Peptides against a protein of PDB entry 3PBP. Designs and how they scored, part 33

Target 1, 203 residues: chain A of PDB entry 3PBP
Amino acid sequence: LNEKDLNLILNKSLVMYESLDSTTDVIVKRNVIKQLQFVSKLHENWNSRFGKVDIQKEYRLAKVQGPFTINPFPGELYDYTATNIATILIDNGQNEIVCVSFDDGSLILLFKDLEMSMSWDVDNYVYNNSLVLIERVKLQREIKSLITLPEQLGKLYVISDNIIQQVNFMSWASTLSKCINESDLNPLAGLKFESKLEDIATI
Target 2, 203 residues: chain A of PDB entry 3PBP as posed
Amino acid sequence: LNEKDLNLILNKSLVMYESLDSTTDVIVKRNVIKQLQFVSKLHENWNSRFGKVDIQKEYRLAKVQGPFTINPFPGELYDYTATNIATILIDNGQNEIVCVSFDDGSLILLFKDLEMSMSWDVDNYVYNNSLVLIERVKLQREIKSLITLPEQLGKLYVISDNIIQQVNFMSWASTLSKSINESDLNPLAGLKFESKLEDIATI

## One batch from the design tools (peptide)

Design b1_p22_2 (made by RFdiffusion4)
Fold by OpenDDE base, seed 5:
Structure b1_p22_2 (fold): chain B 203 residues (1-203), chain A 22 residues (1-22)
Amino acid sequence: as target 1 above (203 residues)
Amino acid sequence: SEIEMRKKVGEYLTEYQLEKSE
């Protein structure tokens, strides 16, 4: 990916937040809706517990829902504001990671340990209000946007002022996915949840 | 079940974080 391509994807993704319809890619639709749902939860939770949170306008399209809990929540982040949220698929079986960025440049990667109710999935009646901390990534940058590509599993693109960085989860996400899908926790033994950060392009 | 596994994974991750914080 280069800067131009990423910008195009970003723009497209943002436009899709308000233009979701039957023609929208299923994966994209899922991600967008989930983002909105989680953002709504985040907003509600933050407003109730920690005060008002300013998040991207595009993420406030859904009605406020919640409450939800992040465990453990890094204490250092209590004084910071969530700025972006994204959902990243880690396999083709709908396992995903939730990512929330903060204005201190931190990114937290979260696991949904409960089922999430999907607006388009009539078979899912469980609303997930539980998120488990997997990893905190300290980028030390002002995060402008989070971008996910449906064809790139376990990867998150972070746009800051002058750089686009890729956060690659696959070092642990593939194992996590396997554990879930195969109903076996053994592969997690000794696994370090440390993502790879790579510079992709300068802005 | 997937639900049960997700819970277990969550528990594992929680423990992981706790250990990391020690």
Scores: peptide ipSAE 0.643, ipTM 0.941, DockQ to the pose 0.440
Fold by OpenDDE base, seed 1:
Structure b1_p22_2 (fold): chain B 203 residues (1-203), chain A 22 residues (1-22)
Amino acid sequence: as target 1 above (203 residues)
Amino acid sequence: SEIEMRKKVGEYLTEYQLEKSE
């Protein structure tokens, strides 16, 4: 996830929000609102850290299809601000995990269950505004930065005040990748989405 | 299709989280 992607997500979130009316299912309404709240906070953080992000307002008619929001968004994180965003490759194809850090020391690992380009770059009524929660990792540290290395699949490096840690999620990401690539959900059965945390170096 | 599969994976993950929270 980069600046451009963030803008796209925010735009889509706004479109989805504006599409809500009295006939909209209550669950859908709730999910859309939660998504918008999340993205808004991301945007605020981005602006504070990297400068103001200009969002191109392009309003479109959107068709809501599930899943389309973070499910679930950790309620505890509503009180905190996103601090860093990173995208981690999990295979040599196009499968990626999005990671967002928060100022409470949490990391959330997110799955892109829709193709962003499909909904944004083409004139269709289906919009991708969905990130699905895979795992929350509580580090209990102030996260300064997230680093990824393209040659290291499924690995995220977290830099805090006094330590660099590695988050390795290939234990589940390899299976996830396989499921996507082979169009088979069966390997997910019984799989635990629990990443390995390892101290790499002290600062 | 890959698109459909990604959606299904998303649904699975959602259910996983729900079950985990129970």
Scores: peptide ipSAE 0.644, ipTM 0.939, DockQ to the pose 0.519
Fold by OpenDDE base, seed 4:
Structure b1_p22_2 (fold): chain B 203 residues (1-203), chain A 22 residues (1-22)
Amino acid sequence: as target 1 above (203 residues)
Amino acid sequence: SEIEMRKKVGEYLTEYQLEKSE
């Protein structure tokens, strides 16, 4: 990943964001917004390393309501480009996981620790700009697409060149959901955030 | 509140990752 490529990705993300309207699918809206947030953070990190200031920063801050944080962020991924983003529901409420794929074949699963209900029809829409790393899944494949099914909680389908794989979060996501919904952190004690990977089909 | 709980969960996850990296 170089500066030029990052700028292109950022610009693309901005264009996509600007294209959002009332007719846009809700899933698409969420994905585009989250992508923009993620790319914006990456861009800030990049600029920080080189002591540069992007003139688009003010634009981004104005549009997405401030700086974004991913904590922690795997340092190894600074040299790679995000390729896909998806949002996976983990319960029938509002709890969801954000997943981002990278061109090294990695997936990062992210938690929104400042979750607010996203309503496109509300004048005072607030973007969640804080994400926390839950898990890094190394697939070591070129990820072409991410697919989620609303009826399948905590499941992500990853399409690569020759295989479709399922990433199942429910081993930890059910507990996470419970903790949030019941306001009890105790069930997290000793919990390992390790998703299950299964081959679904050969393409 | 749910908001406060989410923050606490986030803190927990952050610590989890830090411990994992050690």
Scores: peptide ipSAE 0.643, ipTM 0.940, DockQ to the pose 0.480
Fold by OpenDDE base, seed 3:
Structure b1_p22_2 (fold): chain B 203 residues (1-203), chain A 22 residues (1-22)
Amino acid sequence: as target 1 above (203 residues)
Amino acid sequence: SEIEMRKKVGEYLTEYQLEKSE
């Protein structure tokens, strides 16, 4: 994702927002609004003199010429700006988690559920890059960068000004991966989506 | 299909968040 792509997504989000009317499904309306809010914050950060959004080069939020949505989006984060995006592999079968950091020190872990939705144009359907909230992790630090290592599944390294921390979510991600790969939801029953946070090094 | 499964997982996660907020 680059500035051009972000602008494109923003424009598309605005168009979708403007297309909302009284007949629009409540869920769709909510998702569009949340998407717009998110993208706007990303754009704000991009234009900031002091910071740029660090997005993992290998990940495209808008692979399909359509918008992405985050559902649910934590209301508390509406006033904060996204700072980094990373994609973390959770298995060798291309299952992955998306992580977004915010300037309040929060991380959100997201699942791509590949929702198909009807476009605002008549008789046009698109696959949206739908992102579902799994977990919010509050670090209460200024996050400088997100790092992933291909050989370390389900682990995210968060770099702040003076510390590197590891977020390990394999406790739930392994089960999630299994559910997807085996087409069985049963293992999710009772599963808590709580990641482990560990200090790795002071810098 | 994988697509359908991912959708179901997404639905489950959504419900999880709703329950957590209660």
Scores: peptide ipSAE 0.645, ipTM 0.941, DockQ to the pose 0.489

Design b1_p22_2_s1 (made by RFdiffusion4, then SolubleMPNN; from b1_p22_2, 12 letters changed)
Fold by OpenDDE base, seed 3:
Structure b1_p22_2_s1 (fold): chain B 203 residues (1-203), chain A 22 residues (1-22)
Amino acid sequence: as target 1 above (203 residues)
Amino acid sequence: SLLETKKKVGEFLVEKAKKAAE
């Protein structure tokens, strides 16, 4: 679990919710509300497992800086609750993927496409305000935790009831990293964003 | 720039995801 990312999403969700008015597009309203519900439930679960997280200070700062977006948000996930969040490095140049799990057993892999210099907390942490859906991975398991290893690029470990699984997305992340670092998007054409899932161990 | 590249990548991914949902 990445507490920082959880707080980021929660704060941004709250900011977006507060920005809603009668002129807001119906689709946008729905997305914001559903996202807030998911993150709120996640936060509740987090507090129950790991203790209370105080986001008050960060929320106040986020309110001034503006909302976030996950685009597109899968409609099927509106009825489910987010359970875990993690950030995975895909290169040594600090490019990363954000992963969120849901209680339906799904993982969504997200790209940070807008790097804005925003301070969301008193420690001047910089948070991204835009996340783009890359892939949905359906595990159909109860996800207990997400683990990342800094030395293993593009790999996420998913712990379920009695199984540890590895999600490896370097098949596309290596190309993505190259495109970003070289400012050349041509290699994205025809690229399949399909991660590899492997069972690592039974526990 | 790095920022512009990331933005363009994002746009590409959004369009791809929309097409996949159709």
Scores: peptide ipSAE 0.570, ipTM 0.914, DockQ to the pose 0.545
Fold by OpenDDE base, seed 2:
Structure b1_p22_2_s1 (fold): chain B 203 residues (1-203), chain A 22 residues (1-22)
Amino acid sequence: as target 1 above (203 residues)
Amino acid sequence: SLLETKKKVGEFLVEKAKKAAE
């Protein structure tokens, strides 16, 4: 996820919000509002770290391209702010997991369940408008950075004030990858989506 | 197709997450 992607997500969330009316289902309305709140917090954090992004141009394009969704979003995190985003490869076929950290010390692992080619601008930028929650990992630390290594599949390194921790989710990601690549979902039944957390080094 | 598979995986995960929240 980069700045452009974040802006697109924000714009789509805004469009969804603006589309709400008196005829909108209550559940849909609630979900849209929650998503907007989430993305807004992400954007605020991003702007603080990487500079302010002008989303005006992209907003108009997002209106044409349709909505974005994160489903579900953990209710416990509604009051917290996203701090970091990372993408982790889980196989050599370009399947990946998106990770977002929060200021409560939580990590959420997300699946991209929609690969859609969308033209957001003249460059025909491809963007995913759908993310699905896989797992929440509670670290209870101030997360400073997320690091991934391309040669280490399904591993995320989390840097806090005094420690580096490894989150390893290959226990379930290997099965997930297989299911995707073989178009067989049977192995997902009974699969536990529990990542392993290990202390790597003190700093 | 790969796209359809990913969609189905997503649907599965959503349902699982909902059950976990109950």
Scores: peptide ipSAE 0.567, ipTM 0.913, DockQ to the pose 0.519
Fold by OpenDDE base, seed 1:
Order: C-alpha cells, then structure tokens, then sequence
Structure b1_p22_2_s1 (fold): chain B 203 residues (1-203), chain A 22 residues (1-22)
C-alpha cells in the first residue's frame, strides 16, 4: 500500500458514505462509517508525515470506480490513528499481506481477497477493493517505521525508539500461500494465525 | 481460479474473526 492506494481507498470510502440514506440497513451504515473513520485516520497520518496529498482529482474518478471494504471492523481500530503501511510478499507468486501500524503500538495484518485492475489516474494505477483482517499484534511501542526486505518473505521489521523487532508470520503465511496457489482451503482449518515477534537489535 | 480462491479465503477469515469476537 502506497500513497496512491491510500487515496484510492479514501475516495472509495467517501463515495460509500455519501451513498447512505434513510433506507440503508443499520449494519451497512455502521460499517461504512467505521470504514471511513479508519481510512480517514490513515490519510491524516500520511499527510502529516509525508506531506499533503490532493485527492480532488482522484475523488472524481472514485465515483466511477466503486466502493471499498474492510472486514471485519474491530471497534478498537477506529479509536487509533494509523501511522505506517507496508506490503509484505509471502511467496514468489505475488501473494502479499498488507500491514498497518497504529499510534497505540499495534499492528494489523490484512489479506487482499480481491484483485482488481482499474485505471485510477493517468498512470493506469491498479488497486484492491477489499481487505480482510488476519491478525492484530500489540507491540505496546511507538512505531516509527515499517521495513520489508524483498528477499525475506513473510517478514516485517518494526522500528521503534530504541529497538528493531521482526514480525515473522510465515508460520501461517506459508499455509495461506499454498491454499491460494493450490485452490485448497482445507489446510486453513485449525490454522493459528499467530506471528512470531523477535528482538533484532537495539538502536 | 485464483480470484475465486482468494474470495473464499477472505470469507473464511471473516467468519473466523467473527467467531473469535463472540
């Protein structure tokens, strides 16, 4: 997930919010509002760290592109501000996990369950319309940066004030990758989605 | 297909998360 992805998600979330009316189901309303809150916090943090992004042009396109979803909506996520985003490859076949950090020191690991190719800007940017929660990891530290290494599958490096930690999720990601590539979900039954946290170095 | 599988994986994960929250 990069700046363009974030803008796309935000714009789609706004479109969904604007579509709400008196006939909309209560559950749908709640989910759309919560999604918008989540994405807005991501955007606010992104702008504060990396500079303001003008979403006006993208918003016009979003009206044509359709909605975005995140499932499930843990209530706690809406009380926090997203600080960093990273994408981690789990195999050589382009399967990936999206990670988002929050200002409470937590990480969420997300699965892209839909792949869509659509033109968003002049560069024909590709985006995803859906993210699914896999795991929440509570580090209880102020997260400064997320780092991924292309040669290290299923590994995320988290930089805080005084330490670098590794989050390794290959314990479940290897199975997930296999399930996707072989079109067999049976191995997911009983699988524990628990990542391993390890201290790497003191800063 | 790859797309169908990803969709099903997503559905599985959503249901798992719902059960964990109960």
Amino acid sequence: as target 1 above (203 residues)
Amino acid sequence: SLLETKKKVGEFLVEKAKKAAE
Scores: peptide ipSAE 0.568, ipTM 0.913, DockQ to the pose 0.507
Fold by OpenDDE base, seed 5:
Structure b1_p22_2_s1 (fold): chain B 203 residues (1-203), chain A 22 residues (1-22)
Amino acid sequence: as target 1 above (203 residues)
Amino acid sequence: SLLETKKKVGEFLVEKAKKAAE
């Protein structure tokens, strides 16, 4: 098993889990849950053995010269290291939310307000992607990995040492998507940017 | 345009974040 294969199996397991309903046979439910738990443990072990991609350099560079800047940057996270990054689709029009995890157990959800502009300076490719802070979710867990499924809009799966959690932000992302697509910001007034956190399975 | 809308959304969110930090 390589990392790609493991991720594929994990994604399939998550899809199977989400397909479970009240009519599903008890044995099938149990098997799917056990499979998900098993694959999640394997994924955790994989990350621990081969090292986490330290996005810290990319993140630090992003503050000044990196591919993205975060505005405003949460002051509380200044001394912490980014551990994972994911992009989540919120509609079929390719509106996206960027998620970054930190080693303090925080998850930040970010909006791309500027599309990737390649500034061609003669000597250096400067990618300046503006990211705007939407929400900070404090999980208070060591985040091992972030998983997204293209068919599941506005959902992020967070794997930690002992649990898989789903972050669902469609409560606000549906409105955000509508505002963007219709060029009407009025519905943003009074909108609460609070995601729903749900425990999916224990590891 | 889509780009202009995204920019305005960004401005709105930045302002909201600043208010929340106060």
Scores: peptide ipSAE 0.547, ipTM 0.920, DockQ to the pose 0.382

Design b1_p22_2_s2 (made by RFdiffusion4, then SolubleMPNN; from b1_p22_2, 14 letters changed)
Fold by OpenDDE base, seed 1:
Structure b1_p22_2_s2 (fold): chain B 203 residues (1-203), chain A 22 residues (1-22)
Amino acid sequence: as target 1 above (203 residues)
Amino acid sequence: SLLETKEKVGKFLKEKAIEAAK
């Protein structure tokens, strides 16, 4: 996930929010509002750390792109601010996990369950419309940055004030990758989606 | 297809996450 991806998600969320009316189901309304809050916080943090992004032009283009969803939303996400985002490859076939960090020191790991992509900018950029929650990891640290290495599948490096930690989710991601590539979901039954945390170095 | 499989995986994960939150 990059700046362009974030803008697309935000624009799609805005479009969905604007579609709400008096006939909309209460659950749908709640989910849309919470999604917008989540994405907005992510965008705010992005602007503060990486520079201000103007989404006005992109918003006009995104109106025809359709909605974006993240399911489910942990209740705690509504009160926290997203701080960092990263994409981690889990195989050489372009299966990936999206990770978002929050200011409470937690990480969420997300799965892109759709490959539907739509162009929304002048450069014909495309993005996915759906993310699914896999795991929440509580580090209880102020996360400064997320780092991925292309040669290390299913590994995320988290930099805090005084420590670098590795989050390794290949314990479940290898199975997930296999299930996707072989079109067999049976191995997912009973699978524990628990990542391993290891201290790498002190800062 | 790959797309269909991803959709099914997504559904499975969603259901699991909802159950875990109860």
Scores: peptide ipSAE 0.572, ipTM 0.919, DockQ to the pose 0.546
Fold by OpenDDE base, seed 2:
Structure b1_p22_2_s2 (fold): chain B 203 residues (1-203), chain A 22 residues (1-22)
Amino acid sequence: as target 1 above (203 residues)
Amino acid sequence: SLLETKEKVGKFLKEKAIEAAK
């Protein structure tokens, strides 16, 4: 995710929230509110780190482009604040996982199951309108930054105050990649979505 | 198509995640 993507997600969340009415299903209402809270926290963090972003233009266009989804929302993280975002490649075909960190020391790994080309300006832009929760990794430490290396597939480096840790999710991501590329979902059955955590270096 | 496959994968993962949260 980049600044533009985050803004688009926020705008979509706002549009969804504004669309709520008395006829809206209770479950839908709850999900939209949770998604909005989640994205708002991300945006707040982003603005604090990178400066305030004007989202007015994108917001207006978002009303035309339609809704998005983040499912399921990790309920345990509802009261916590997102701190970092990273995208990790899982193969050479540009399949990727999105990772978000929180101030409780948690990481969530997300799958982009829907990519749409949308016109947010004069130019068309490919945007993810759907994120699916794969795994929550609990580190229980203050996360300062997330680092990825393009030559290291399915690996995320987490930097805290005193340690660098590696999160390796190729145990399941390799299978996921294969399923996507071969259009065969059978190998997903019984697959354990559990990443490996390893201490790399002390700071 | 690739897009259709991703959507199916997403549906599977979503259902699994929801079930795991119960």
Scores: peptide ipSAE 0.570, ipTM 0.918, DockQ to the pose 0.527
Fold by OpenDDE base, seed 4:
Structure b1_p22_2_s2 (fold): chain B 203 residues (1-203), chain A 22 residues (1-22)
Amino acid sequence: as target 1 above (203 residues)
Amino acid sequence: SLLETKEKVGKFLKEKAIEAAK
């Protein structure tokens, strides 16, 4: 990442956010907001390392309450740029997984561990900024888009140049959901956090 | 509570991820 690239990403994210309205799908709103939060974190890291960059500062301060913190952040991804973000529901409640893609073709699946409630209203939204790493999926593709479908729990569609792939993490997410909802963490000890990757269609 | 459970889950996952990264 260079400063120009980061600025571009941030600006694009802001533009996307500004395009949101009352008719925008909830998932879209969530993704855009979370992207903005993530980019803000990157921006803070950049500022600390290379000096302060003022990019849409007034907008950021007014609209973004804070950046995300990912723990642990994979060291090998420090030199790569986040390209997309998505939020995937894993049950009919409020449990969800956050996914971030990087320009090396990696996906990271993240857990929100401090959420009380989420509001994705454009004018009034609330979020937590704590994200915990669950899994890294290496696709080794240029990821163009991440798509989620409301009726499909624990499934993420990844669009690359020539293929659409499905990432299905219900193999572990179902257990995770149960653990959360029942307040029993015992099943997590032996759980493998390995998602299933499937080719859906060639583009 | 749900919040407490999520925090515990988060802690567990974090520890697991750190161990996996070594």
Scores: peptide ipSAE 0.573, ipTM 0.918, DockQ to the pose 0.496
Fold by OpenDDE base, seed 5:
Order: C-alpha cells, then sequence, then structure tokens
Structure b1_p22_2_s2 (fold): chain B 203 residues (1-203), chain A 22 residues (1-22)
C-alpha cells in the first residue's frame, strides 16, 4: 500500500458509509463501519509514521507573498502552524471553499474572492490568491488529515487520533453558491456561517 | 460578471468577519 492507494480506499469506505440507510442489512452496516474504522486508523498511522503534510512554509509565504493571503487572519492563530489544506466543491459550477487546519485543532473555511493572479517580483514569480475568512471551527483535536469527496458537496472529513468527523457547511454554502451564480447578494444578509459537525466513527 | 460577483461577495464576507472579531 502506498499513500495514494490508502487514500483511495479511505474515500471508497467513506462513500460506502454514506450510502447506508435504514433498509441496509445490519451485518452490512457493521462491516462497512468496521472497514471505515480500520482504514481510518491505517491512514492515521501512515501519517504518523511517514510524516504529515507540513504546509508551514507555504503558509508563512502566504501571509506575505505566498500563493494565497487570508483576510482577515485570525489573531489567535498567529502563533500556530497550518497542518493541512483542502478544497471542497459547493456546487457543480466549480465554486469551492478552501479549508486550512492548524495544530491547535482549528479549521478555517475560506472563500476565494479573486482568481489566481500572477505577480512578478524582481527576482521571483509569485502566485497571489485572496482568501476571505468565512468561519473558524474549533475541533480541539490534533488533525491528522483532511479528506474530501468530489461527489459530496460542502462536506469535509476530518481525521484525528481517535475519531473521524464530518464537517457539513451546506447550510450556508448553498446560499453562497446561489448568490454567486445568480449575482444576487441579498440572501447573504442575516446568513449564519455555522457548519455542522458529525461524528462518523471512532478509531 | 462572475468575477465581479465573487469580489463583491468577498468584500461582504470580509466586512462580516471583521465585525465578528470585534
Amino acid sequence: as target 1 above (203 residues)
Amino acid sequence: SLLETKEKVGKFLKEKAIEAAK
């Protein structure tokens, strides 16, 4: 098994889990859940043994001249290190949310308000993307990995040491998507940007 | 345009985030 294969198996396991319903046989349910738990644990162990994706360098660069800037940047996270990054689709029109995790157990959900721009410095080619803070989710866990499934809009799976959790932000992302696609910002007024957390499985 | 809309959305969200931080 390599990392790519493990991720693929994890994704398939998550899809299978989400397909479970009230009509599903009890034995099938149990097997799917056990499989998900097993694969999730393997994934966590893999990251622990071979190293996590460290985006600290990219994050530091992003604050000043990196591929993206976060506005406003939460002051509370200034001294913490970004650990993972993921992009989540919120509609079929390729609107997306960017998520960054930190070593304090926080997730920040970000909106790309500008397309990728190319900037030329005297000595360096730099990408600059504007990212706007939408929501901070405090999980208070060590985040090992972030998983997204293209067929599951507005959903992010977070793997920690002992649990896999689903972050669902379609409560606000559906409205956001509509506003963008229809060029009408009125529905944003009064909208609460609060994601839903669900425990999927204990590892 | 889509780009203009995204920029406006971004501005709105930024203002909201700043207000929430106060």
Scores: peptide ipSAE 0.557, ipTM 0.927, DockQ to the pose 0.385

Design b1_p22_2_s3 (made by RFdiffusion4, then SolubleMPNN; from b1_p22_2, 13 letters changed)
Fold by OpenDDE base, seed 1:
Structure b1_p22_2_s3 (fold): chain B 203 residues (1-203), chain A 22 residues (1-22)
Amino acid sequence: as target 1 above (203 residues)
Amino acid sequence: SLLETKKKVGEFLEKKRIEEEK
């Protein structure tokens, strides 16, 4: 997930919100609102860190395109502000995990379960319109940044005030990757989605 | 297909998370 992806997500969420009316199912309304809240917090934090992102042009384009979803919508996700986002490769193909950090010290690991080609701009026309929650890792630290290394699959480095930690999720991501690549979901049954946290260095 | 598999994986994960939150 990058700046453009975030903008797309926000725009799609706004479009979904605008589609709500009196005939919309109550559950759908709730989910859309919660999704918008989540994405808005992401965007707010992004702007504070990297400067204001102008989404006006993209928003206009998004109005005529498909929606974006984040599943599930646990209430806890909406009580906090997103602080960082990163994308981590889990194999040498195209399978990736999206990570979002929050100001409560939590990391959310998300699966990209939908790839969609969309007309957005010259440099970016393929988007993921769906994210699924895999795991919540509670660090209970103020997360300053997320770092990934392309040569290190399934590893995320979290920088806090006084420590750098590694989150390693290859324990489950290797299986996930295999399932995707082989089109066999059987190995997912019974799989524990728990990442390994390790201290790397004190700072 | 890859796309179909990803969708199914997503469905599986979502269901699992929902069940665990109950």
Scores: peptide ipSAE 0.589, ipTM 0.926, DockQ to the pose 0.537; fails the geometry check
Fold by OpenDDE base, seed 3:
Structure b1_p22_2_s3 (fold): chain B 203 residues (1-203), chain A 22 residues (1-22)
Amino acid sequence: as target 1 above (203 residues)
Amino acid sequence: SLLETKKKVGEFLEKKRIEEEK
């Protein structure tokens, strides 16, 4: 994900929030509010690094096409600020995992479970509306940046002040990829969604 | 279809996360 993607997610969240009414389930309302706050914090962090982004035009477009959801919402991260976002390929068929870092030193890994995409940008970019929480990885350090290498599937590099760490989730992502590509979910049963953390280099 | 499979995978993952929180 880049700035554009983040902005789009924010717009989708805003649209979803505005769609709430008196008939909406209380749990749904709470989740939408939490999601909006989460995405807003992420956007705020981005703006602090790269400058303010005017989302008004994109927001108007999003009013037609929303909403966006994260299921379940990572409630434990509600009060923390998102700092970085990345997309990691898990196979050559374009299956991917979304990763978001937070200022508490944690990462969340997310799955795109909805391929149906809508265009929320003036450039007619298309994005889906649903993400699913897979795993929370606690690094307990200040995360400065996330790096991915297209030739290294299922690997995320996390840069902190004094160290580069690798998060390797191919232990479960290889199975996930296979399940998707073969349309067989049986191998998911009993699968542990636990990524491997390894120190790569000191800075 | 690929689309349907991804939806089902998502449902599975969501259910698993809920169960782990119990």
Scores: peptide ipSAE 0.588, ipTM 0.926, DockQ to the pose 0.512
Fold by OpenDDE base, seed 5:
Structure b1_p22_2_s3 (fold): chain B 203 residues (1-203), chain A 22 residues (1-22)
Amino acid sequence: as target 1 above (203 residues)
Amino acid sequence: SLLETKKKVGEFLEKKRIEEEK
């Protein structure tokens, strides 16, 4: 990422996050900057490992938002605090999964069962507070950032202290998407909601 | 409708998770 691209992302992110919580401007700015640093590292490591990749300039950065009603809420997480939140597209028709990270190193993948409007707008977190638990992934590490790429469906990048990991849930999300789009729930029967975790790069 | 389908999907998922916790 060049300086221009980083500035663009920074500006977009700052506007987005400041609009959500104006009382924590300094903290928000700090977090956004840190996230951008991680995005930069991600980009560098990705290019180093896999060659130069043309990544969209629009990155979705994670911030904790609420309140959410998660059903069922994992009992083990009652004592922990959410650290990041992200939405991941699972198709080109605007179906998406919500991911929330916790300070115990857990990720939860969530379904918006009451979403009335399909959009990329962060406002969705304000209007729809009903989320259904799909899967819990225990990373057992400090999660610093969640990154999504619009061109990569059903993929979440998790940045921790020393590693970038990819969570790929298209194994079940493709079926879920089809069920939603076709209004047929039959394929959900017997479906395993198990995501694939892969190490991408060290940081 | 899309909304109805999502609601049904949510119900399915919730039931599944509850059963897994038992």
Scores: peptide ipSAE 0.589, ipTM 0.925, DockQ to the pose 0.435
Fold by OpenDDE base, seed 4:
Structure b1_p22_2_s3 (fold): chain B 203 residues (1-203), chain A 22 residues (1-22)
Amino acid sequence: as target 1 above (203 residues)
Amino acid sequence: SLLETKKKVGEFLEKKRIEEEK
């Protein structure tokens, strides 16, 4: 990934963002916003490394109500591009995990620690700008798409060239959900955030 | 509150990951 490529991705993300309206599907809206958040973070980090200020950054801050945060961001992923975004429900109370795939074949699972209601009726969208890294899953495959099923909590399906794999979060997500819903963080102590990866089908 | 809990969860997770990366 170079500066030019990053700028192109950013521009694409901005165009997609600007195309959002009241008729846009909710899932599409969420994905576009999350993509923009991620690209914005990458762009910020990139500029920081080179001591640059980009006009597009100011544009984003003005339009999207930045800044955006992903903490901590894996340093290894600075050289790679996000390819897909998905949101996975972990309970019936609408707690969710955000997943982002990269062209190195890795997934990052993210927690929304600042829940905000999205508004789509105004030019300035209000949405969550804070994400926290839970887990990095290294698949080492070219990820073509991410699929979620609303009836399957804590499960993500990853489609690559020759295989569909399931990533199951429920080993830790059930505890996380409980902690959130009961306002008790004690069960998080000692919890292992390792998802289960299973081959579902060959393509 | 739910919001406060989520913030605390986020802080916990962030701290954990930062420590693991060291």
Scores: peptide ipSAE 0.589, ipTM 0.925, DockQ to the pose 0.495

